# Designs tried in a protein design run: peptides against a protein of PDB entry 3B8E. Part 207

Target 1, 230 residues: chain A of PDB entry 3B8E
Amino acid sequence: PFLIFIIANIPLPLGTVTILCIDLGTDMVPAISLAYEQAESDIMKRQPRNPKTDKLVNEQLISMAYGQIGMIQALGGFFTYFVILAENGFLPIHLLGLRVNWDDRWINDVEDSYGQQWTYEQRKIVEFTCHTPFFVTIVVVQWADLVICKTRRNSVFQQGMKNKILIFGLFEETALAAFLSYCPGMGVALRMYPLKPTWWFCAFPYSLLIFVYDEVRKLIIRRRPGGWVE

## One batch from the design tools (peptide; made by RFdiffusion4, then SolubleMPNN)

Design b2_p27_5_s1 (from b2_p27_5, 21 letters changed)
Fold by OpenDDE base, seed 4:
Structure b2_p27_5_s1 (fold): chain B 230 residues (1-230), chain A 27 residues (1-27)
Amino acid sequence: as target 1 above (230 residues)
Amino acid sequence: EEEEREKIVEEVKKKLEEARKKLEELL
């Protein structure tokens, strides 16, 4: 997210404190949950053909898969960001290069895509309005990520949701997201303004996309054992 | 604003610690 912010020179979609809340709050409990999850029967039973080369190849493939999932998460957040800004009059094309004028306190006549002028305070309200939905989108997308990470080869439908700790992690993450989204004072402290309940649904297509992507990947692995997709 | 930020960060940390304790009880 921060790299796209710099490269595209757009208004900041996610605050630094919100990033810390993701890293420390939403990722930690699920990561612990995954560490205690019973290994998938296929992961532990299949001895590597070559312990050095196959381990390194599998680690690279896993790293690429996590990188791709992280990109889908970021795209989900940016989608929500662009939708909110578009609803407030700022189309994505107009946001390109706008950062310099957006962050300037002395410019109070920044025009939106429809010619409406925005004061610095109004722009910052809209920016802070984007922080909460971006965060919530990441959390909702992480639901799918957590569900898929428990399996490498088996479908979620085959293994089922047996890990109670994972379910607890999903609940805790959701409760934290709700707290940060609706607790009074979060707008001042974390620059996270209250979220309309409808914005929770903006992330679901991306959660579904991750789920479908992973199931297709697993299906390819099952059909072509020993391929580069494993 | 800084004091309010610190209070909220402390409250979030407290909730995370409570969640971790509950997780440890499940493990």
Scores: peptide ipSAE 0.000, ipTM 0.244, DockQ to the pose 0.190; fails the geometry check
Fold by OpenDDE base, seed 2:
Structure b2_p27_5_s1 (fold): chain B 230 residues (1-230), chain A 27 residues (1-27)
Amino acid sequence: as target 1 above (230 residues)
Amino acid sequence: EEEEREKIVEEVKKKLEEARKKLEELL
């Protein structure tokens, strides 16, 4: 998110405090839940290959998979951001390079894509309105990520939802998202204004995309053992 | 209001950093 913000010179889609809340609040319990996940039965049954090469390949592939999922998460967040800004009159193309004028407190006549002038206060309200949906989108997409990360090769449907810690983690991150989104004072403290219930649905296509992506990946791995996708 | 907001944000950042340090100590 921060890199795109710098490169595109767009208004900040997610506050630094909110990023910290993601890193510390939403990722911790999921990571712990994955540590307690039972070893995949097919991994345990495999003959030990060359331990040095297989470990390195496995680490690279895990890193790549997490990187790809992270990109899908970011895309989901940015999609939600652009939808909200577009609904408020700022089309994505118009946002390019707008940051300098957007962040200037002395400019109160920033024009949207339709020629409407926005005061500093008004545009900051819109910016902060984007923070909560972006965060919630990341959390909702993380649901899919957490569910898929419990297995390397087995389908989610084959292994099922047996890890109670994972289920608890999903509820905890959801509760945290709800708390940050709807608790009074979060708009002042975290620049997270209350989220309309409709914005929760903006994340679901990306959650579904992650599920489909992972199931397809796992299918490819199962059909082509030893391929570059493993 | 803006100064109060900045103070609240700084306090929250400090609490988050403290929580992170505590977590790192537990791990």
Scores: peptide ipSAE 0.000, ipTM 0.235, DockQ to the pose 0.046
Fold by OpenDDE base, seed 5:
Structure b2_p27_5_s1 (fold): chain B 230 residues (1-230), chain A 27 residues (1-27)
Amino acid sequence: as target 1 above (230 residues)
Amino acid sequence: EEEEREKIVEEVKKKLEEARKKLEELL
């Protein structure tokens, strides 16, 4: 997110506090859940055919898969960001290069895509309105990530959601997201303004995309054991 | 405002650490 912010010169989609809440909050319980689930799943039970070569290849393939999931997650966050700004009159094309004028408190006549002028205070309210939905989008996409990481080869539909720790992780991150989104004072303290419940659904297409991606990957692994997708 | 923000962030971090410990105990 921060790299895209610098390269595209768009208004900041995610605050530092929100990033800390992701890294220290929403990712922590899920990471523990995943570590536990990996011990129960086929991921650790599958002995490498060659411990020296196959271990390194497998670690690289896992790292690539997580990297791709992370990219889909980021795309979901940015999608939500662009939709909210578009609802407030700022189309994605208009946001390109707007950061300099957006962040300047002395410019109170920044125009949106429809010619409406926005004060600095109004712009910052809209910016901070994006932080919460971006965060929530990350959480919703993490639901899919947690579920798919349960097994390496088996479909989620075949394995089911038997891990109580996984369910607890999903509940905890959702409760945290709801707390940060709707608790009074979070808008002032954390710059996370309340969002409409409908914004939770903006992430669902990306969660579905992650599920489809993983199911296709697992299907390929099942049909072609030892292939490059494994 | 900054001081209030820091207090809330610290409280959230504390709650998260407690949740982590509880989860580790369940493992």
Scores: peptide ipSAE 0.000, ipTM 0.228, DockQ to the pose 0.145
Fold by OpenDDE base, seed 3:
Structure b2_p27_5_s1 (fold): chain B 230 residues (1-230), chain A 27 residues (1-27)
Amino acid sequence: as target 1 above (230 residues)
Amino acid sequence: EEEEREKIVEEVKKKLEEARKKLEELL
């Protein structure tokens, strides 16, 4: 998300502190869950694996999976960001190159796509209004990721929700999202204004897309063991 | 305002660390 912000020169879609909260909070639980599954898999698969080749393949598969999921998360966040800005009069095409004027405190007459003038304060309110739903979109997409990462080959329906760690991770991420979205002072501290409950539902199509994508991937792996998708 | 911001960020970090410890206890 930060790279697109720099390249497109658009208003900041997500605050730096919020990005750190995502990286430190939401990505740690999946990493611990995956580390535990690797340890459990290594305990069960005591066949003499060549530790160099199998570790490299596993690291590449993990890196590719995280890279793809991270791109879908970013796309979901940016979609939510562009929808909110469009609802406030700023069409995506008008946001290109607008950052310089957007962040200038002395320019109080920035025009939207409909010719309405926006003060600096009004622009910052709408910017901060985008931060919370962008974050929540990432969290909701991460729910799907957590559910997916737990099963490399088996369907989620076969392993079930029996792992207390996964349930705890989902609860932690949801509690963090609720805390950052609704706790008084978060607007000042993290530049995150309160989220309308309706915006939680904007992320569900992306979570469903990831879930369907991974179930299809797993289905292909099960039908063609040793194929290019492994 | 900056001090209050830092306190809130520290409180969030502390809650995340506590959640991590609870997760490690479950693991």
Scores: peptide ipSAE 0.000, ipTM 0.251, DockQ to the pose 0.179

Design b2_p27_5_s2 (from b2_p27_5, 21 letters changed)
Fold by OpenDDE base, seed 2:
Order: structure tokens, then sequence, then C-alpha cells
Structure b2_p27_5_s2 (fold): chain B 230 residues (1-230), chain A 27 residues (1-27)
């Protein structure tokens, strides 16, 4: 998220404190759950390789999986961010380079894509309106990502939902998302304004797409072992 | 395998602890 914010020079999609809450709070239990489940699934299927090479491979594989999940989550968050800003009159192309004027308190006439002028306060309200949906979108995408990452090669339907740690992690992250979204004072403390229930559903099509994509990917890997998709 | 899992979990927990300590210093 922060890298895209710097590179694209767009309005801040998610507050730094909220990013830290995601990294430290939301991703922990899922990452631990995935580490446990991947270690189990990869080892039960691989013939015992040289233990030294297998450790290095597992660490690389976990790091790569975590990095991929993080990228998918970021894409989901940015999708929701761009949807909200587009609904408020700011098309994605117009947001490119807008940060300098967006963050300037003395500029009260920033034009949207339709020529509407936005005061600094109005811009900050819409920016902070994006923070909560961005976070919630990450959580909803994590539901799919965690479920798909259970196994590299098996379908979710074959593995089932037997990992109690994963299930607990899903509830914990959802509870955290609900707490941050609806607890009084979060708008002041974290600049996360209360989220309309409709925004929870904005991420579902994206989560479903990822789920379908990964199931198709896994199906291809099963049919073509040793392909470039592996 | 269980030892490797424990090592990974301990490493993640240690990284997380350090990150929390850094966050607490920044807050």
Amino acid sequence: as target 1 above (230 residues)
Amino acid sequence: LEEERKEIVEEVEEKLKKAREELEKLL
C-alpha cells in the first residue's frame, strides 16, 4: 500500500497506524495458521529430501506465499479505494499526482473529475471514508486467501475446513475488523470512519474471483505437474 | 517437522514482538 502511494502519488488510501494494525494484528494468526498447514501439507506429500535443502525451500515458499497474499490483499484494498473515490467524483486517472494538492490545507478548490471543487475538509472526509473500507476489504480478501492457501495443490473442497487455528484466525480478524469499523472513537483515534454494511459486500466479488482463480490454478497444477504455473 | 514449525513460529513471534516494541516506541 505505502509503495503504491509513493509511486502513484495518490491520496493516502490507508493510514499508517491502520497499516501497522493490519501487519501486527490481522496477519499474525493467519500467517501462523498457514505456516502450520503448509508445513504439514508439503511434507506429507514430498519424499524426504535433504533436510537442509528442505528448510531453505520451506522458508522461501512461506515468504513467497506471504508476499503473494499481501499483494492480493493490497489489490483488493486499492480496488475498494478506487471505487469509493470514483463514487465521490474522483476517477483513478485523476488521482494520479493529485496528492500534493490533496494534502495542501491551503488549497480548497481541488477539482474532481466532474469539475466539482472540494475543500480540504471535504477531501479529508472522503480520504478517511476510504480507510475503513480498505481495511475491511483486506479482511474479506483474507478469508479467501487463507482458505486457498491451505494447500498448494489440493482443492479446498478436498482438504476441508479442519484447521481450527485457521477458523479461529478468520473469526479474530473479522472481530477486529468489526471493532475497528464500529467502535466509538476509531474515527478520531485511527481516522477510520464507521463503515456502511454495504461496503462489506464490495469485496466479495473480488474474493470470489481470487477463490475461483486459485482453484483453477490448482486444477492446472494437478493436471500438468512441473509446469511454469507451479 | 514439528521442530521446524516451532522455529518458524518462534521467528515470526520474535519479529512480531520486535515490531510491537518498535510500534510502542513510536506511539
Scores: peptide ipSAE 0.000, ipTM 0.181, DockQ to the pose 0.020
Fold by OpenDDE base, seed 4:
Structure b2_p27_5_s2 (fold): chain B 230 residues (1-230), chain A 27 residues (1-27)
Amino acid sequence: as target 1 above (230 residues)
Amino acid sequence: LEEERKEIVEEVEEKLKKAREELEKLL
């Protein structure tokens, strides 16, 4: 998220405190759940050819998987961000390079894509309106990501949802998202304005897409062992 | 290529971590 924010010079899509809430609140329980995950049957069936090389490859595959997950989460959040800003008159193309003028308190006539002028206060309200659904989108995407991280090659349908800690993590993450989205004072404390319930559903297509993509990826890996997708 | 990708991912993760730490210091 932050890299795209720097590169594109767009208005801040997610506050630092919300990032910390993700890292400390939403990622910790899932990470613990993955640590207690039963080894995938396919990983267990591979005779280690070289324990050092296979550990390094396995750590590499884990780091790449986490990097991909983080990128997908960011993409989901950015999608929701761009949708909300577009609904408020700011098309994605117009947001490119707008940060400097957006964050300037003295500029009260920033034009949207339709020529409407926005005061600094109005812009910050819209920005903070984006933080909550961005966060919620990450949470909803993380549901799929956690489920797909359970297995590298096997389908979720083959291994099932046996990890109770994972299930607990999903509920805890959802409860945290609901708390941050609807608790009074979060707009002031975290710059997270209340979210319309409809925005929870905005992320579901992305979670489904990720799930389908990963299942297709796993299917390809199973059909072509040793491919570049592995 | 996988090692290079790992180095790039680790470098990006480290840059992201540093950027987060710097942002935490600024905020």
Scores: peptide ipSAE 0.000, ipTM 0.193, DockQ to the pose 0.016
Fold by OpenDDE base, seed 1:
Structure b2_p27_5_s2 (fold): chain B 230 residues (1-230), chain A 27 residues (1-27)
Amino acid sequence: as target 1 above (230 residues)
Amino acid sequence: LEEERKEIVEEVEEKLKKAREELEKLL
């Protein structure tokens, strides 16, 4: 998110407080779930033949997989951001380079793609309206990520949802997302305005994309053991 | 300032609602 924000010089899609809520609230439970699953997997696996090399390869594979999933999560969030701004008259092309004028309090006549003028306050309300859907998009995409990460090599359909910690994490993230989205005063405190329930569905195509991507990746790994995708 | 802010928020929410209804008609 931050890299695209710097490169494209677009209005801020996600506030610092919402980023902190993601990092502290939504990333911690997945990390704990994955740590428990690694520990359970390591307890169940026979001692690796070469613990140093096998650990390094596994850490690199995990890091690369999480990096790819994180990029898809960011793309999902940005898609939701661009859809919301487009609904408000700001087409993606018009947002490029707009940040300087967008954040200027003295400019009250920033035009949208249709020539409508937006005051600073109106622009900030639209910006903050993007924060909640962006957050919710990340949470919904994380559902797919958590389900996917549960199975390193097997399909989710083969291993099933037996991990109670994973299920608890999904409920906790969803409860946090609902709290931040609908609790009174969050618009002022966290710059997160209430989300219409329809926006929860905007993330589902990306969750499905991640799911398909990971299943295809796992299928390739299973068909070509030792290939460049490992 | 809080009342003006509330009025602006309500106006923007109404504009957002109308824009969404128009987009739903176009999609």
Scores: peptide ipSAE 0.005, ipTM 0.282, DockQ to the pose 0.026; fails the geometry check
Fold by OpenDDE base, seed 3:
Structure b2_p27_5_s2 (fold): chain B 230 residues (1-230), chain A 27 residues (1-27)
Amino acid sequence: as target 1 above (230 residues)
Amino acid sequence: LEEERKEIVEEVEEKLKKAREELEKLL
């Protein structure tokens, strides 16, 4: 998200604090769950696997999975951002290079795509209105990722602790999303205005896309065991 | 502003940690 903001010089789609809350809050629970899984796998597999090669393969698989899912999450967030700005009169093409004028406090007459003038305060309200739906989109996409991760591993005993950690991760992300979206003062503190309930549904197509992507990936793995898609 | 942001992040992390501990007690 932040890289596209720098490259495209668009208004900030997601606050730096909310990005940190995602990276530290939502990614830590999956990382902890994976660390516990590795520890349990190492306890169960007493055979001397070469710990360097198996760790490297697992780290690469995790890195690729997180990289791909993170890209889909970012695309989902940016879609919601562009929809909200378009609904407020700012078409995606008009946002390119607009950051300099958008962030200037002395310019109170920034025109939208329809020639309407926006004050600095009005622009910042619209910017902050985008932060909450962007965050919620990431959370809803992460629900799909967590459910997908649950369905990949067949160990019944590992499923018990994983299910608790997974349910915990889902609850934590949802509670964080609800807190940031509806707690009084979060609009001022975190630059996140209250979310309209309709925006929760805007993320569902992306969650569905991730499910379809993972089912296609699983289908490819089933048809070609040992392929590059493992 | 960066210090205030760090304090808010730390407060949110502490609230998340407490919510974790409460959920672990329920589960």
Scores: peptide ipSAE 0.000, ipTM 0.182, DockQ to the pose 0.195

Design b2_p27_5_s3 (from b2_p27_5, 20 letters changed)
Fold by OpenDDE base, seed 5:
Structure b2_p27_5_s3 (fold): chain B 230 residues (1-230), chain A 27 residues (1-27)
Amino acid sequence: as target 1 above (230 residues)
Amino acid sequence: LKEEQEKIVEEVKKLLEEARKELEELL
């Protein structure tokens, strides 16, 4: 998100405080849960045929899968960001290169895609209005990510919701997202303005995409054991 | 307590903004 902000010169989609809340608040319990669940998964039970090569290949494939999921998460966040800004009059094309004028407190006449002039204060309000939905989008997409990470080869439907720590992590991140989204003063303290409940559902297509992606991946692995997709 | 928390958050935000600027200069 931050790299795209720099490269595209768009208004900041996600604040640093929000990033810290993701990394320290929402990701910690899930990460711990995944560490414990990996010990129960078939990954550790299968003795590597060749301990040196199979371990390295598996680590690379796992890293690639997480990288791809992370990209889908980022796309979901940016989708929500662009939808909110478009709803407020800023079309995606108009946002490209707008950062310099957007962040300049002395420019109070930045035009939207419809010719409406926006003061610095108004622009910052709409920017901060994007932070909460972006965060919530990441959390909602993480639900799917956490669920799919339970197993490497088996369908989620076959494994079920056995990991109590993972379930706790899902509730914790959701509760944190609700707290940050609706607690009074979060707009001032965290630059996270209250979120319309409808925006919780904006990420659902991406959660579904991750779920479908992983189920297809696992299906391919089951049908072609030892393939490069494994 | 709330006021103290707000001050701490504001200070952290300032530090993070400075770090962001430094990172932007490096990239």
Scores: peptide ipSAE 0.000, ipTM 0.222, DockQ to the pose 0.024
Fold by OpenDDE base, seed 1:
Structure b2_p27_5_s3 (fold): chain B 230 residues (1-230), chain A 27 residues (1-27)
Amino acid sequence: as target 1 above (230 residues)
Amino acid sequence: LKEEQEKIVEEVKKLLEEARKELEELL
C-alpha cells in the first residue's frame, strides 16, 4: 500500500496509526496461527524427511504464498479506497499526482472529477473516511487467509474449521475492526470515521478470489505431485 | 478537548510502538 502511495502520488489511503493497528492487531493472530500450524506440522513431520532440504523448500513456498496473498490484500484495500473516492467524486485517474495539492493546506479549491471544489478540511474528511474501510477490507481478506493457511494441501471443505485458535483469531480481528470502526472518538484519535455497513461487503469478492486462488493452487499441487508448484 | 485527544493519541501511539517492539522481539 505504501509503495503505491509513493509511486502514484495519490492521497494517503492508510494513516500511520491504521498501519500500526494492522501490524499489531491483525498480523499477530495470523502469525500465532501459523506458528501453531508449524508446530503441529513439525509434530506430524517427525517422519524421516531430510530436515534441511524440506525446510528450505517449505519456507520458500510459504514465503511465496504469503507474498502473493499480501498482494491480493493490498489490491483489495486499494479497490475499496478507489470506490470510496469515486463515490465522493474523485475518479482513479484524477487521483494520480493529486497528493501534492491534496495535502496542501493553502489550496482550498481542489477540484474533483466533476469540477466540485473541495476544501482542505473536506478532503481530509474523505481521506480519513477511507482509512476505516481499508482496514476492514484487510481484516475481511485476512479471514480468508487464516482459513486458507489452516489447509496446506487439502481443501478447506475437507479439513473443516476445527481449529479453535483460528476461530478465536477471526473473532479478535472482527472485534478489533468493530471497535476501531464504531467506538466514539476514533475519528479524531485514529483518523478512522465510522464505517457504513455496506463497506463490509466490499471486501468479500477479494476474500472469495483468495479462496478460489488457493483452491486452484492446491488442486494443481494435488494433480502434479512433485511439480514446480510444490 | 483537542489537546487532550492529541495527548491520548500520542500515548496510544507510544503504547502501540512498544507493543510492536515486544512483538518483534517475540517473533
Scores: peptide ipSAE 0.000, ipTM 0.230, DockQ to the pose 0.046
Fold by OpenDDE base, seed 4:
Structure b2_p27_5_s3 (fold): chain B 230 residues (1-230), chain A 27 residues (1-27)
Amino acid sequence: as target 1 above (230 residues)
Amino acid sequence: LKEEQEKIVEEVKKLLEEARKELEELL
């Protein structure tokens, strides 16, 4: 997110503190949960034909899958960001290169896509309004990621939600997102203004996309045992 | 590594709880 902010020179979609909250608060509990997850019964039953090669291939596949999921998460966050800014009069194309004027306290006449002038204070309110839904979008997309990471080969529907630690991780992420979104003072402390409850649903299409992507991936793996994807 | 991660998570949880208490006291 921060790299795109620098490259595109758009208003900051996610604050540094919120990024730290994702890294420390949302990612750690899931990572621990996954570490305690019982290895998929199918992976344990398959003796690796070549332990060294099969381990390397599996690690590469996991790394690629997590990398792809991370990109989908970022896209989900940016989608929510652009939707909110568009609803406030800033179309995505207009945001390109706007950062310099956006962050300048002395410029109080930044025009939106419709010719409305925005003061510095008004712009910062809109910016901080975007931080919360970006964060929440990432958390909601992470729900899907956590659920799909439970299985490497089997469908989530086949294995079920037996890992209590994973379920706990989902609740912790949700509780953290709710705390950061609705706790008084978070707008000042974390630059995260309160989010309308409707925006929690903005990420659901991306969560569904991740589920579909993973189920298709797993289906391919199941149909082509020994393919380059295993 | 798991024990270290658990310790870090516990520390972060404590910090969040403390921050929550401080916020409740300010309210």
Scores: peptide ipSAE 0.000, ipTM 0.219, DockQ to the pose 0.032
Fold by OpenDDE base, seed 2:
Order: C-alpha cells, then sequence, then structure tokens
Structure b2_p27_5_s3 (fold): chain B 230 residues (1-230), chain A 27 residues (1-27)
C-alpha cells in the first residue's frame, strides 16, 4: 500500500500505524496457522524429491504465503479505497497526482471529478473514512486467501477445514477488525472512522472471485502437472 | 520440510517480536 501511495501520488489509503497493526497483528496467527498446516496429501505421497527441487517447492510455498497473499490483500484494499472515493466523487484517474494538493491544508478548493470543491477538512474526513474499509477489506480477503493457501494443489473441498489454528486465526482477525472499526476512540487513535456494516460486504465479490479463480487454477494444476501455472 | 518450516516460523516469530518491541517503543 505504501509503495503505491508513493508511486501513484494518491491520497493515503491507509495510515502507517494501521499498516503496522496489520503486519504485526492480523498476519501473525494466519502465518503460524499455515506453517502448522498438515502437509498436503500429494506432497506426503511423493517420494523424497531431489533436494534441489524440494528447496524450489519450499521457496514457492513461502513466496505464495507471504508474497502473493500480501499482493492480493493490497489489491482488495485498493479496490475498496477506489470504490469509496469514486462514490464521493473522486474517480481513480483523478486521484493520480492529487496527493500534493490533497495534503495541503491551505488549499480548500480541490476539485473532484465532477467539479465539486472540497475543503481540507472534508478531504481528510473522506480519507479517514477510507482507512477502516481498507482494513476490513484486507480481513475479508484474508478469509479467502488463507483458505486458498491451505493447499497448493488440492481443492478446499477435498482438504476440508481441519486446521483449528486457522479457524482461530480467522476469528481473531474478524474480532480485531470489529474492534478497530467500532470501538470508540479509534477514529482519533488510528484515524479509523466507524464503518457502516454494508462496507463489510464490499470485498465479498472480490474474495469470491479470488476463491473461484484459485479453485480453477488448482484444477488446471491437477490436470496439467508441471505447467507454468504452478 | 518440517524443520525448514519450523525455522521459518521461528524467524518470523523473532521478526514479529522485534517489530512488536519497536511498536511498543513508538506508542
Amino acid sequence: as target 1 above (230 residues)
Amino acid sequence: LKEEQEKIVEEVKKLLEEARKELEELL
């Protein structure tokens, strides 16, 4: 998120402190849960591979667990960010390069995509309104991503939800998201304004698409072992 | 694989503990 903020010069989608809370709080239990996940049944059935190929598989699994999940989470968060800003009159293309004027407290006439002028206070309210939904979106995407990452090749329906640590992690993340979204004072402490319950559902279509995509990907991997899709 | 996973988990735990300490210092 921070890299895109710098590169695109868009308004801040998520506060730095909140990002740190995600990295330290929400990702920890899920990452541990994945580490304790029982070896995939197909990995267990494979004869000991050449040590060189086993290292490659492990590096790929780590890259998927830490790199790809983070990327998908960021995409989900940015999706919600752009939806909220678009609903408030700021189209994605208009946000590019807007940061300089957005963050300047002396500019009170920043125009949206429809020519409406926004004061500094109004801009900061809408910015902070994006922080909570961005966080919640990450959590909702994590529900799908963690379930997806449970297995590399097998369908979720085949492997089942046997990891109790994963289930606990999902519950913890959801509880944390609810706490940060609705606890009094979070708007001041973390610049996260209370979230309307409807925004919890904003990420659901995206999570569903990721889930379907991954199930299709896994199906292709099962049918075409050794393809580029791995 | 299990040993490597355990090492990675330990390293991640260590990084998280360090980051938690840094966060506690910043708060």
Scores: peptide ipSAE 0.000, ipTM 0.213, DockQ to the pose 0.020

